Peptides against a protein of PDB entry 8OXM. Designs and how they scored, part 268

Target 1, 371 residues: chain A of PDB entry 8OXM
Amino acid sequence: FKAEFRLAGGVNLPKIIDCVGSDGKERRQLVKGRDDLRQDAVMQQVFQMCNTLLQRNTETRKRKLTICTYKVVPLSQRSGVLEWCTGTVPIGEFLVNNEDGAHKRYRPNDFSAFQCQKKMMEVQKKSFEEKYEVFMDVCQNFQPVFRYFCMEKFLDPAIWFEKRLAYTRSVATSSIVGYILGLGDRHVQNILINEQSAELVHIDLGVAFEQGKILPTPETVPFRLTRDIVDGMGITGVEGVFRRCCEKTMEVMRNSQETLLTIVEVLLYDPLFDWTMNPLKALYLQQRPEDETELHPTLNADDQECKRNLSDIDQSFNKVAERVLMRLQEKLKGVEEGTVLSVGGQVNLLIQQAIDPKNLSRLFPGWKAWV

## One batch from the design tools (peptide; made by RFdiffusion4, then SolubleMPNN)

Design b2_p25_1_s3 (from b2_p25_1, 14 letters changed)
Fold by OpenDDE base, seed 1:
Structure b2_p25_1_s3 (fold): chain B 371 residues (1-371), chain A 25 residues (1-25)
Amino acid sequence: as target 1 above (371 residues)
Amino acid sequence: REEELLKLLEGLITSEEAKYAAFRS
């Protein structure tokens, strides 16, 4: 291990360390010190299983539909080493870096990312109508630029086109798998893009099984399909390749219902897998920059084992687990809002929900739904 | 197919638990 570390961007201030392996090769590793990397690890296993299902199906295999995975080595309940995805960048870093972000470079006269965030934070406690109006003003003055990622990285037109298709397929696969697993909206720093493959890598999987819906500001989208995410697909947007890849992914997921339910059931009842949303985690995930000053109580972790009666915790846990399984079963049956939909109907509903400015305007401003 | 996937998951979970145990030791 080198004595030097770099901070990666993001709420959890992960440390990038350079390690010399036993093979004498330098490798970058991400050390997370506050997150339960078990959740990331377990979700990577679920992604590998989803990939196995996708590879077994001829139509999804021919389209090379995969969710990118990374190697997780949990070190403790609150720490571990991620094999850093070498040659990846957070989409948020590419798009909204304050110094050299693509929005600043390509749209220098648009609102800054900070101005957008400020405007949306000012209306955070306002009506849905006021949030929508301000969100539309922000969107009008903050135009998408993510098309330039592939244009900057891939100068050959044939390679550029192939990589844009790879990106679109990756977004489709990760969106549908993410919806099935209830990952919800993803912060722009928690989506990495591979600079060589144009495929997405989802990191920091601390919100799963629709637990984002019970946050103080509930999630209103099934997955992140913001304007920049769509702009990266090019001129067809959500139509054509993206839609077809979503449908084919959803077909595989729905046809694998029993397998997916059995696996998620085992995971939900794994005593080592804490997927439940707790109030402290909820506050942390939606913490305002202004609220950082007050939450310096040294919670002395007095390990007061609050022996909360095992019975009441167990009943509450079981009821949440059952609800998660029921909702997963509904999704895999195509049950949306009490109606059974076809794969095409379900995928269409999810796309419409994800791109609806009314839904996007209601998201937590810290997750930057205008990006 | 489900048994193979369950065994794959059990093998992955156990391999990660084993890695986790090996890092705690």
Scores: peptide ipSAE 0.006, ipTM 0.365, DockQ to the pose 0.023
Fold by OpenDDE base, seed 5:
Formats: structure tokens, C-alpha cells, sequence
Structure b2_p25_1_s3 (fold): chain B 371 residues (1-371), chain A 25 residues (1-25)
């Protein structure tokens, strides 16, 4: 180990450590000291299986549709090592860094990222109508800039165009697979972008199987398709390449229903895989930046042995697992709101839900739906 | 706890190929 460490940005302040392997190669490791990385490890395996399915299909293979994966080694229930993706940056660091974020550089007369967050926090406990009005005001005074990521990194026009297509394909693949698996907590620090490939890396996979819907502020979108995410696709936005890649990914997922159900069933009933949302995790994920100073989670998880009879816990768990499997089966059949949709119809509904300002305005302010 | 984590990390990096093979199987 080198004696020097860097702090990665974010609430958990993960440590980046440079290590020399026994092979003499330098490797960067991300050390998380407070998160259960078992869920990340399991979800990376599911992504590898999804990548295998996408490589078998000619249409998805031709489009190079893949989810970027990383190595996860859980060390304990509260610690683990991530393979640090060298040459990746959080989209939030590029867009809304306090010192020199792209919004400040390209839109100096817009609201600051802090002003936007403050305005949305002030209305957090207000009506949906008041949240919508303030969200629209924030959006009007905070215009998207993520197109500049590819323009800054790729100066050759032909390379720039290829990388913008790689980005759009990565967003489409991760959005559809993330929807099928019910991935939540897709805030701007949980999505990295590779500075060489323009592909996305999804991290912190601790909200899965639609458990984001049972948070104190429920998640109202199927995936992150905010204005900056769309701006990175270029002038066509969600139309053309993005839509077609979503449809082809969804087609592979629906045609792999039996395989995906079998895999998820094994995972849901694995006693070592804690995917259920608990109240402490829910509070932690939706902590206010102002409250981060006082809530040291010195709440030893040991003392809340609420002696719920083991039988009542098991029965409640089984009912939640069954509901997750039923909802996964519905998604893979194209059942949305009690109606069977075609692949194109289902993808269209999901895109409309993800870009709807009414849905975006209802999200927790920490999710930064205006970015 | 940081020193224990560093020792555990040292043990993981030295066994990386074997432990990642077990998570891929």
C-alpha cells in the first residue's frame, strides 16, 4: 500500500488507495468502510449475466450493448473493496462540483447548484403542486450542459460522434436493465462516466427490486433520464439511438424471462443477501446534508433486537419476496398498470415516466432531479 | 479498525485471483 490516500467525493468519503500487487502492477482500490458491499457484489454478478444475454443476441451484440461492471470484494457487513475504475468521474463531480463544475463554467448566470438544492429542500414538505412550480423555476434557471463532457474529452469530430453514441447506448442498456432489476438511488454521485469510453458505471447498488418506492420520499421514476443525461445524447435526445437501444435491450430481457426469474428467485431467498429496505437504511439514504453532522450512526444495529417472533419476520419476508418476483414477471411480460404492452409501448411508457417533470419534482432533493 | 482493514486489504490483494475466481464461479 502507498501511504497516500485520496478521498473520493460523497457522503461516505470512500478512500482511494493505490496498491502494488504481487505481480508488480499498480491497482487503485476504493475502500468503503460503512456500506454493505454484498449487495453491490450480487448485483455485479446479475449485470454480468445480463451482459451474457446481450452478447448472445445479434442485434444487441452489433450495438455493443453492455453494462459496465467492476470487481467487488465484501470484507464484512460494513466494509469492502471495490476495484476503482481508473479514468472514471462521478457525473455529479463533472456537472456540479463546488469549485469548477460544468454548469458554473458554461452557465455562469444560471442558479448555482447550491441555490437549486436549497430551493428544492425548502419545498420538500410542501404539496406536489408547490414542488412542481419550484422545480420548473429551478429548471428554467439551470440549463443542461452535459453535452460539453464529450466535447471537452474528444476533440476529433469523428471520435466525438462515436463516443456520444457509446454514451447513449450505455444509458439505454443500464436504464432498461436497471428498471427490470428495480434499481433505485440513481443520484449523480452513484453514476460514474468513463473518460475514455464515455460509458456509464453504476455504483452503490444498495437499492434494488423497487425498494426505492418504500423510502420516506418514494422514487417516482424508473431510471435516471434527467435533462443533463438527455443533453449528453445530443440533438435527438431520447429519440433514435436511445429509444432503439432501449427496445432491443427490453426485447432480450423479455425473451430471457425464465433465466432472469430463476436467478432473481435464488438471490431473493439467499439468507446472506439482504436486499430488503430497513428503516435505518431508509433514514441514511434520505438524510439531509444539514443533519449529516449530528447523526453519527452510532446506533449499534445490535440493540434493536425487536423480538419480533422469528416466524412473523419469515412470513413477512416471504410475502415481500413473492411480491418482488410477481412484479419482475409482470415487467418481463410487458405488464404495466394492468395492461400488456409491446416492447415499443413499454419502452415509450418508461421514457415518458422518467422525463415527466411531475415525477421528477416529487423525488428527494438529494437525488438532484434538475441535473 | 483502519489498520485491520489495511491488513485485510493486503491479504485480499495477495489472494485476488483466487477470491475473484470464487465470485465468478
Amino acid sequence: as target 1 above (371 residues)
Amino acid sequence: REEELLKLLEGLITSEEAKYAAFRS
Scores: peptide ipSAE 0.000, ipTM 0.292, DockQ to the pose 0.028
Fold by OpenDDE base, seed 4:
Structure b2_p25_1_s3 (fold): chain B 371 residues (1-371), chain A 25 residues (1-25)
Amino acid sequence: as target 1 above (371 residues)
Amino acid sequence: REEELLKLLEGLITSEEAKYAAFRS
């Protein structure tokens, strides 16, 4: 380990350290000192399993469909070491950085990210109709620019095309795998893009198994497919490559139903996996200032005084686990809203739900559904 | 436990590979 460290910011002041491996390679590590990385570690294992399933299928293997993973070593309930995603940038930093963000650079006459957020926060407690109207006004005055990521990073037209394709495949794979695992919407700071591969890396996996639906402002989209996410795919948007890659990923997931159910069952019943979001944690996640959003606080310390009988906790946990497994089984059967859909029908429904401005307008404003 | 979970997962993967290999064969 080098003696020098950098702070990544945030409340828990994670330390970025450089270490030299036994192979003589320098690797950057993020040391989190007050964050529970167990959920991240578990979800990375599930992603590795999904990747193995995707590599076995000829159609997904030919398309190089993978979800990007990073190494997590949980050291305790409040500490761990992450492999820092070197050569990645948060899509939020690229898009909406206050100084040099792509929206400001390419659309200087549009609303600022702050103006958009303010407008949406003002209507947060209003009707769905009022939210929709303000969201449409925000969207009209905050046009997508994420196409410029690949254009800035990849100057050669052939490389640019291949990287845009890699991006589109990465979004498709992560969207479908994320939907199956119930990751829901992912805020723009929790999606990194690799500056070399154009692939996405999802970090901070603190909301899984549709826990986003029980948030004080429930999630209304199956995954993040906002206007900037779509803009990065280029002129075809969600049509063609994205849709086909979603369908092929969903085919593999549905055909691996027994495996995925068994994996998730083992994880749900792991006493080390505290995936249940308590109402206080859920409330806190939606009340955090932006500068604090990088680090999920484990509010696990003080709620031990609710002397609910161990039996009532276990019974409530089992019922939630059963419900998660049932919903996972429904997804893997293509059961949506009580109807069995084909892979193409299911993927189409999910895409339509994810891009619907009515659904996007209902999301928590802190997740910036207009980005 | 994580190593056991990984081994269990690897075992499940290998058992389905064996099932899929048996169905293609």
Scores: peptide ipSAE 0.000, ipTM 0.308, DockQ to the pose 0.015; fails the geometry check
Fold by OpenDDE base, seed 2:
Structure b2_p25_1_s3 (fold): chain B 371 residues (1-371), chain A 25 residues (1-25)
Amino acid sequence: as target 1 above (371 residues)
Amino acid sequence: REEELLKLLEGLITSEEAKYAAFRS
């Protein structure tokens, strides 16, 4: 390890350390000191499996449909080393999280990111109707700008077109794989974009198997397909390339039902893989920025008392695991809301659910559904 | 198929354990 470290941006201020590998190569490593990286490691393995399935199919292989993966080495329950995704930036950092964010640069007369967040926080405890009205007002005064990412990074028109296509394919693959696995917490800091490939890298994979639906503010969308995500695809939006790539990914997932069920079954019953949502994690994920100051988790509370009666926890766990497997089987059969859909019908429903401003308006304000 | 999948999972787990062992060494 080099003695020098850099702080990465973000709430947890992860340390970037340079590590010399046994191969003599310097690698930047992200050291997270508070997150259980075991969930990320397991989900990266599942993504690698999904990539293997996608590479076996001629249609998905020709389209280069892959979910981007990174190396995770969990060191302990509280520490791990992530391979730093060199040349990636959080989409939120590019869009809204800096003074020179794309929204401020390209739309200086729109609402600030802070004004949008404030307006949505003010209605957080209000009716769905009031949330929808304020969300529509925010959206009207906060127009998408993510198209400019590829335009800034790729000046050659042919390269620009190829990179926009790579982006669109990456969004499609990650959206469908993420939906099948029930991946949640897809806020703008948990999605990185590679500045060279224009592919997405999903990080912080701790909300899986639809556990986002049991949050105090339930997740109402199958994946992130917000206005900026769509704007990055260019003029065609969700039509054409995105839809076709979603359909081809879904076709491979549905045709791999037995394999995916077996993988997820093994993972759900792995005692080392804590995929279940706990109240502390739920509180952390949906904490108000104002409440962040006091909850220093004095994680000094002894491991002893959360050993509540193993029997009742085990029965509740098994029932949740069974429900997750049943829902996964339904998804892989194309069963949505009790109806069997074709691949095209299922993908269409998921796209409509993901872009519905009624669903988006109901999300936790920290998810930034207007971005 | 299940044995190939188990071997692939074991190979992934063992590769992560091997990466973890190689990172501890």
Scores: peptide ipSAE 0.006, ipTM 0.371, DockQ to the pose 0.024

Design b2_p25_1_s4 (from b2_p25_1, 15 letters changed)
Fold by OpenDDE base, seed 4:
Structure b2_p25_1_s4 (fold): chain B 371 residues (1-371), chain A 25 residues (1-25)
Amino acid sequence: as target 1 above (371 residues)
Amino acid sequence: KEKKLKEILEGLITDEEAFYKAFRE
């Protein structure tokens, strides 16, 4: 280990440590000191399996459909070492961090990221109609710019085109796999983009199995397919490559139903795998930046008392697990809203749900659905 | 299949290589 560490941004002040392996290679490692990396580790294994399924299928293999994974070594419930995704940047950092964000650079006269957030926070407790109207105003005055990521990083037109395709394929694979696993919407800081491959890396997998739907502000989208995510695909948007890659991924997932169900069942009943949403986790995930200052002290004390009511917790847990499994089975059968859909129909519905401004306007403002 | 997959998964949370191997079979 080098004596020097960098702080990665974020509430838990993760430490980036350069580690020299026994192979003489320097590897950046992120040491998280307060995050439960077990969920991340388990989800990486699930992603690896999904990748194996995708590699077995000729159509998905030809398209190089993979979900990017990273190594996670959980050390405890609150600590672990993860391989830092070297050569990646959070999409949120590229888009909206500071004055150097792509929105500010390319759209200097648009609303600032702060203005957008403020407007959406002001209507957070308002009607869906008011949220929608303000979201549309925000969207009108905050135009997507993520197309410029590939344009900045890949100056050669042929390379640029291939990288934009790699991005589009990565979004498609992660969207469908993420939907099947119930990852829901993903905060813009929890989606990294590889600056060399243009592939996405999903980090901080603290919401899985549709637990985002039981948040105080429920998730309303199956995956993150916001305007900037779409803009990164280029002029075709969700049409063509993205849609086809979603369909081919969904075909593999649906054809792997028994395998996926068995795996998720094992994971849901693993006593070491805390996938359930708890109130503290819900508060953390939907905490306002303003509220971050106050809640830090109280999280240390009462870890002891939650162990006692095991019996009522067990019945409630089992019912939630059963519901998750039933919903997973429905997804893998193409059952959406009580109707059995074809792969194309299901993928179409999911895309429409994910891009619907009405659904996006209802998301937690902290997750920046306008980005 | 399910029991083997469960035994695999219970073991494979600890061994990534065994996971990949068992899912390749």
Scores: peptide ipSAE 0.000, ipTM 0.326, DockQ to the pose 0.021; fails the geometry check
Fold by OpenDDE base, seed 5:
Structure b2_p25_1_s4 (fold): chain B 371 residues (1-371), chain A 25 residues (1-25)
Amino acid sequence: as target 1 above (371 residues)
Amino acid sequence: KEKKLKEILEGLITDEEAFYKAFRE
């Protein structure tokens, strides 16, 4: 281990450590000290399975549809080592870094990222109508700039175009697989972009199986398809390549229903995989920056074993697991709001839900739906 | 190739299959 460490961006300030392997090669490692990396490890295995399904299908293989994966080594329930994705940056770091973010560089007369966040925090406890109005004002004065990522990194026009396609395909694949698995907490620090491939890497996979819908501020979108995410696709936006890649990914998922259900069933009943939302985790995920000052570090989570009667916990757990499996089966059948949809109809509904300003305005301000 | 690339950059070619066809030709 080198004595020098770098802080990665994000709430948990993970430490990047350079390690020399037994092969004499330097490898960057990310050390997380607060998060349960078991959830990330399990979800990486599910993503590898999804990649195997996508490689077997001729149409998805030709389009090179894959989810980027990373190695997770859990050391304990609260600590582990991630193989750091070398040459990746959080999309939030590129877009909304306080000093050198792309919004400040390309749109210096727009609202600052801080002004946008402040305006949305002020209306957090207000009506949906007031949230929508303020969100529209923020969006008008904070215009997308993510197109400049590929333009800055890829100066050759042919390479630029190829990388923009790779980005669009990566967004499509991760959006559909993320929706099927009910992946939440897709804020701008939990999505990395590879500076060489333009592909996305999703991290912090602790909100799965639609558990984001039971947060104090429920998640209202199936995946992140915000204005900057769309701007990175270029002039076609969500049409053409993105839509077709979503449809082809959804076709593979629906045709793999039995395999996906069997794997998720095994995971839901694995006693080592804590996927359920608890009140402490919910509070942690939706903490306000202002509330960080009053939460003295004296929440030692005393392992008060709330000896809830094991029998009542088990019955409540089994009922939640059954509901998750039923909802997964519905998604894989194309059942949305009690109606059976075609692949094209289902993908269209999901895109419309993800880009709807009314849904986006209702999200927790920390999710940064205007980015 | 350069003209087809310019048409793609100008957003005249929006289809991935049309792009791959245009570069294979």
Scores: peptide ipSAE 0.000, ipTM 0.299, DockQ to the pose 0.014
Fold by OpenDDE base, seed 3:
Structure b2_p25_1_s4 (fold): chain B 371 residues (1-371), chain A 25 residues (1-25)
Amino acid sequence: as target 1 above (371 residues)
Amino acid sequence: KEKKLKEILEGLITDEEAFYKAFRE
């Protein structure tokens, strides 16, 4: 434990704690506040409800379509996360960990993860055209390797095939449910993979209801379907099993519209569930290394209590909540860009949006869209 | 609305007491 915790500004914001592991590796651990643990707990309950809906449907039950849930044990801020990670690894740790990451092991002549990040950071303030060109150069020189996860862990060919299918189903289910709930911040450290089941565990559920779209660098993809995520599915990629599992999940979600809207309506108006994006949270999620130097806590930000009249805050909150509910209703009706789509049409649009290099190149560099 | 939510929750949540306890604590 380094005794220095950086308070991300605000009483309830996650504490960044730099931990030196017993391996001598510095790991930035996000120590969520009590409220962030509550957000994760609420979203885990929503995932359990989605799993119940998926188990009731014969087609999704036969495919074993589930979102991996974890018990939010309100243990100490760190101990809860570590116990939930038992038998899981962040996909980022497997893929792009410093010296022993799969990219370095299987593609030693490709760009390093650091070189890729640096190149994308250099163009962060540039045009979308310049971002796209640099992203394409990075992608050419950083080829996907996530297929090797299942190959390393599952030596028996029959087991390997079953685990690759379990992975593909897990990606499909979590992608569609994540899209319906508007789950953002799907960077490579917020997605864990179970080393025994090959299923994904999504953590850090604090960016929900499309609040990622109001970040300073807006999220431009519905879910993470980057080249390594696709490579883990094997030779079929997004076609076949993945697409069919997305369609069957979307069908269950659309057929459960009244239930999902009722649940989300209650959650949006729960005063204990802070789903709204605030400026400090936005700054934290997209903090630039250059901005770390200027965030000296000038304690002299006067308590200008902008006494925004309680009435204006409540009216603004209610309008945002209504907009979230309307957008959720549109998704569950298959309304995309003012057009009503079939389940297959909607899933196809979402897949195309998620794999589009133009959308991926516009993401915040910390999201690592090239991985 | 509350009655329908309760019916939905009772039908989906096998452990109603655990759910309400987690929201009250």
Scores: peptide ipSAE 0.010, ipTM 0.419, DockQ to the pose 0.018
Fold by OpenDDE base, seed 1:
Structure b2_p25_1_s4 (fold): chain B 371 residues (1-371), chain A 25 residues (1-25)
Amino acid sequence: as target 1 above (371 residues)
Amino acid sequence: KEKKLKEILEGLITDEEAFYKAFRE
């Protein structure tokens, strides 16, 4: 291990450590502290299963629809080593880095990322109407720039076009798989992009099974499909390749209903897989930068008094797990708001929900829905 | 259920040992 480390993006600021392997090769490793690496590991396995389903289907295989996975080596319940996604950058770092972010480079006269965040934080406790108005003002003065990622990385027009398609396919696959698994909106630092493949890598999978809907500021989108995410697809946006890849992914997921339900049922009842949202995790995920000062980790919350009757906890857990399974079954049947939709209808609804500025304006400002 | 899960897992996971290791540790 080298003595030097870098901070990665993400909520928990994981440490990137350069390690020399037994083969004498340097490998970057991500050391997460306090994160449930088991959750990431389990979700990577679910993604591998989804990839196998996608590879078995001729239409999705021909389109190379995959969700990128990374190796997770859990060392303990709260520690482990991630194989660092070498050659990846957080989308948030590329877009809104304070020094050299693409928004600053390409749109120097727009609002800064900080100004946008400040404006949205000021209205966080306001009405939905006020949030929408301020969000629209922010969006008008913070125009998308993510198209420039592929343009910067891929100078050859044919390669550029191919990589933009790879990006679009990756967003489509991850969006639909993420919706099925209830990953919801993803923080911009928890979405990495591969600088060689233009494919997305989702990290920090601590919110699953629609647990984002029970956050203090509930999620209002099925997946992250913000203006920059769409801008990276190029001129067609969500139309054409993206929509078709979403539909084909959703077809495979719906046709694999029994398999997916069986997998998720086992995961939900695995005592080693803590997918449930707890109040501390909820506060941490939606903590304000200003509130970072007061949460001294008083490690001294005596584990003693939450001897609430094991029976009531188990019953509450079981009811949550059952609701998650029911909702997953609905999704896989195309049941949205009590109506059975076709694959095309369901995908259309999800896209419309994800791009709706009214839904985006209601998201937690820390997740930067204007990016 | 467990047998069907195992069959699903065996068919879906190319590295079953790594999978079961990651779930058991």
Scores: peptide ipSAE 0.006, ipTM 0.411, DockQ to the pose 0.021

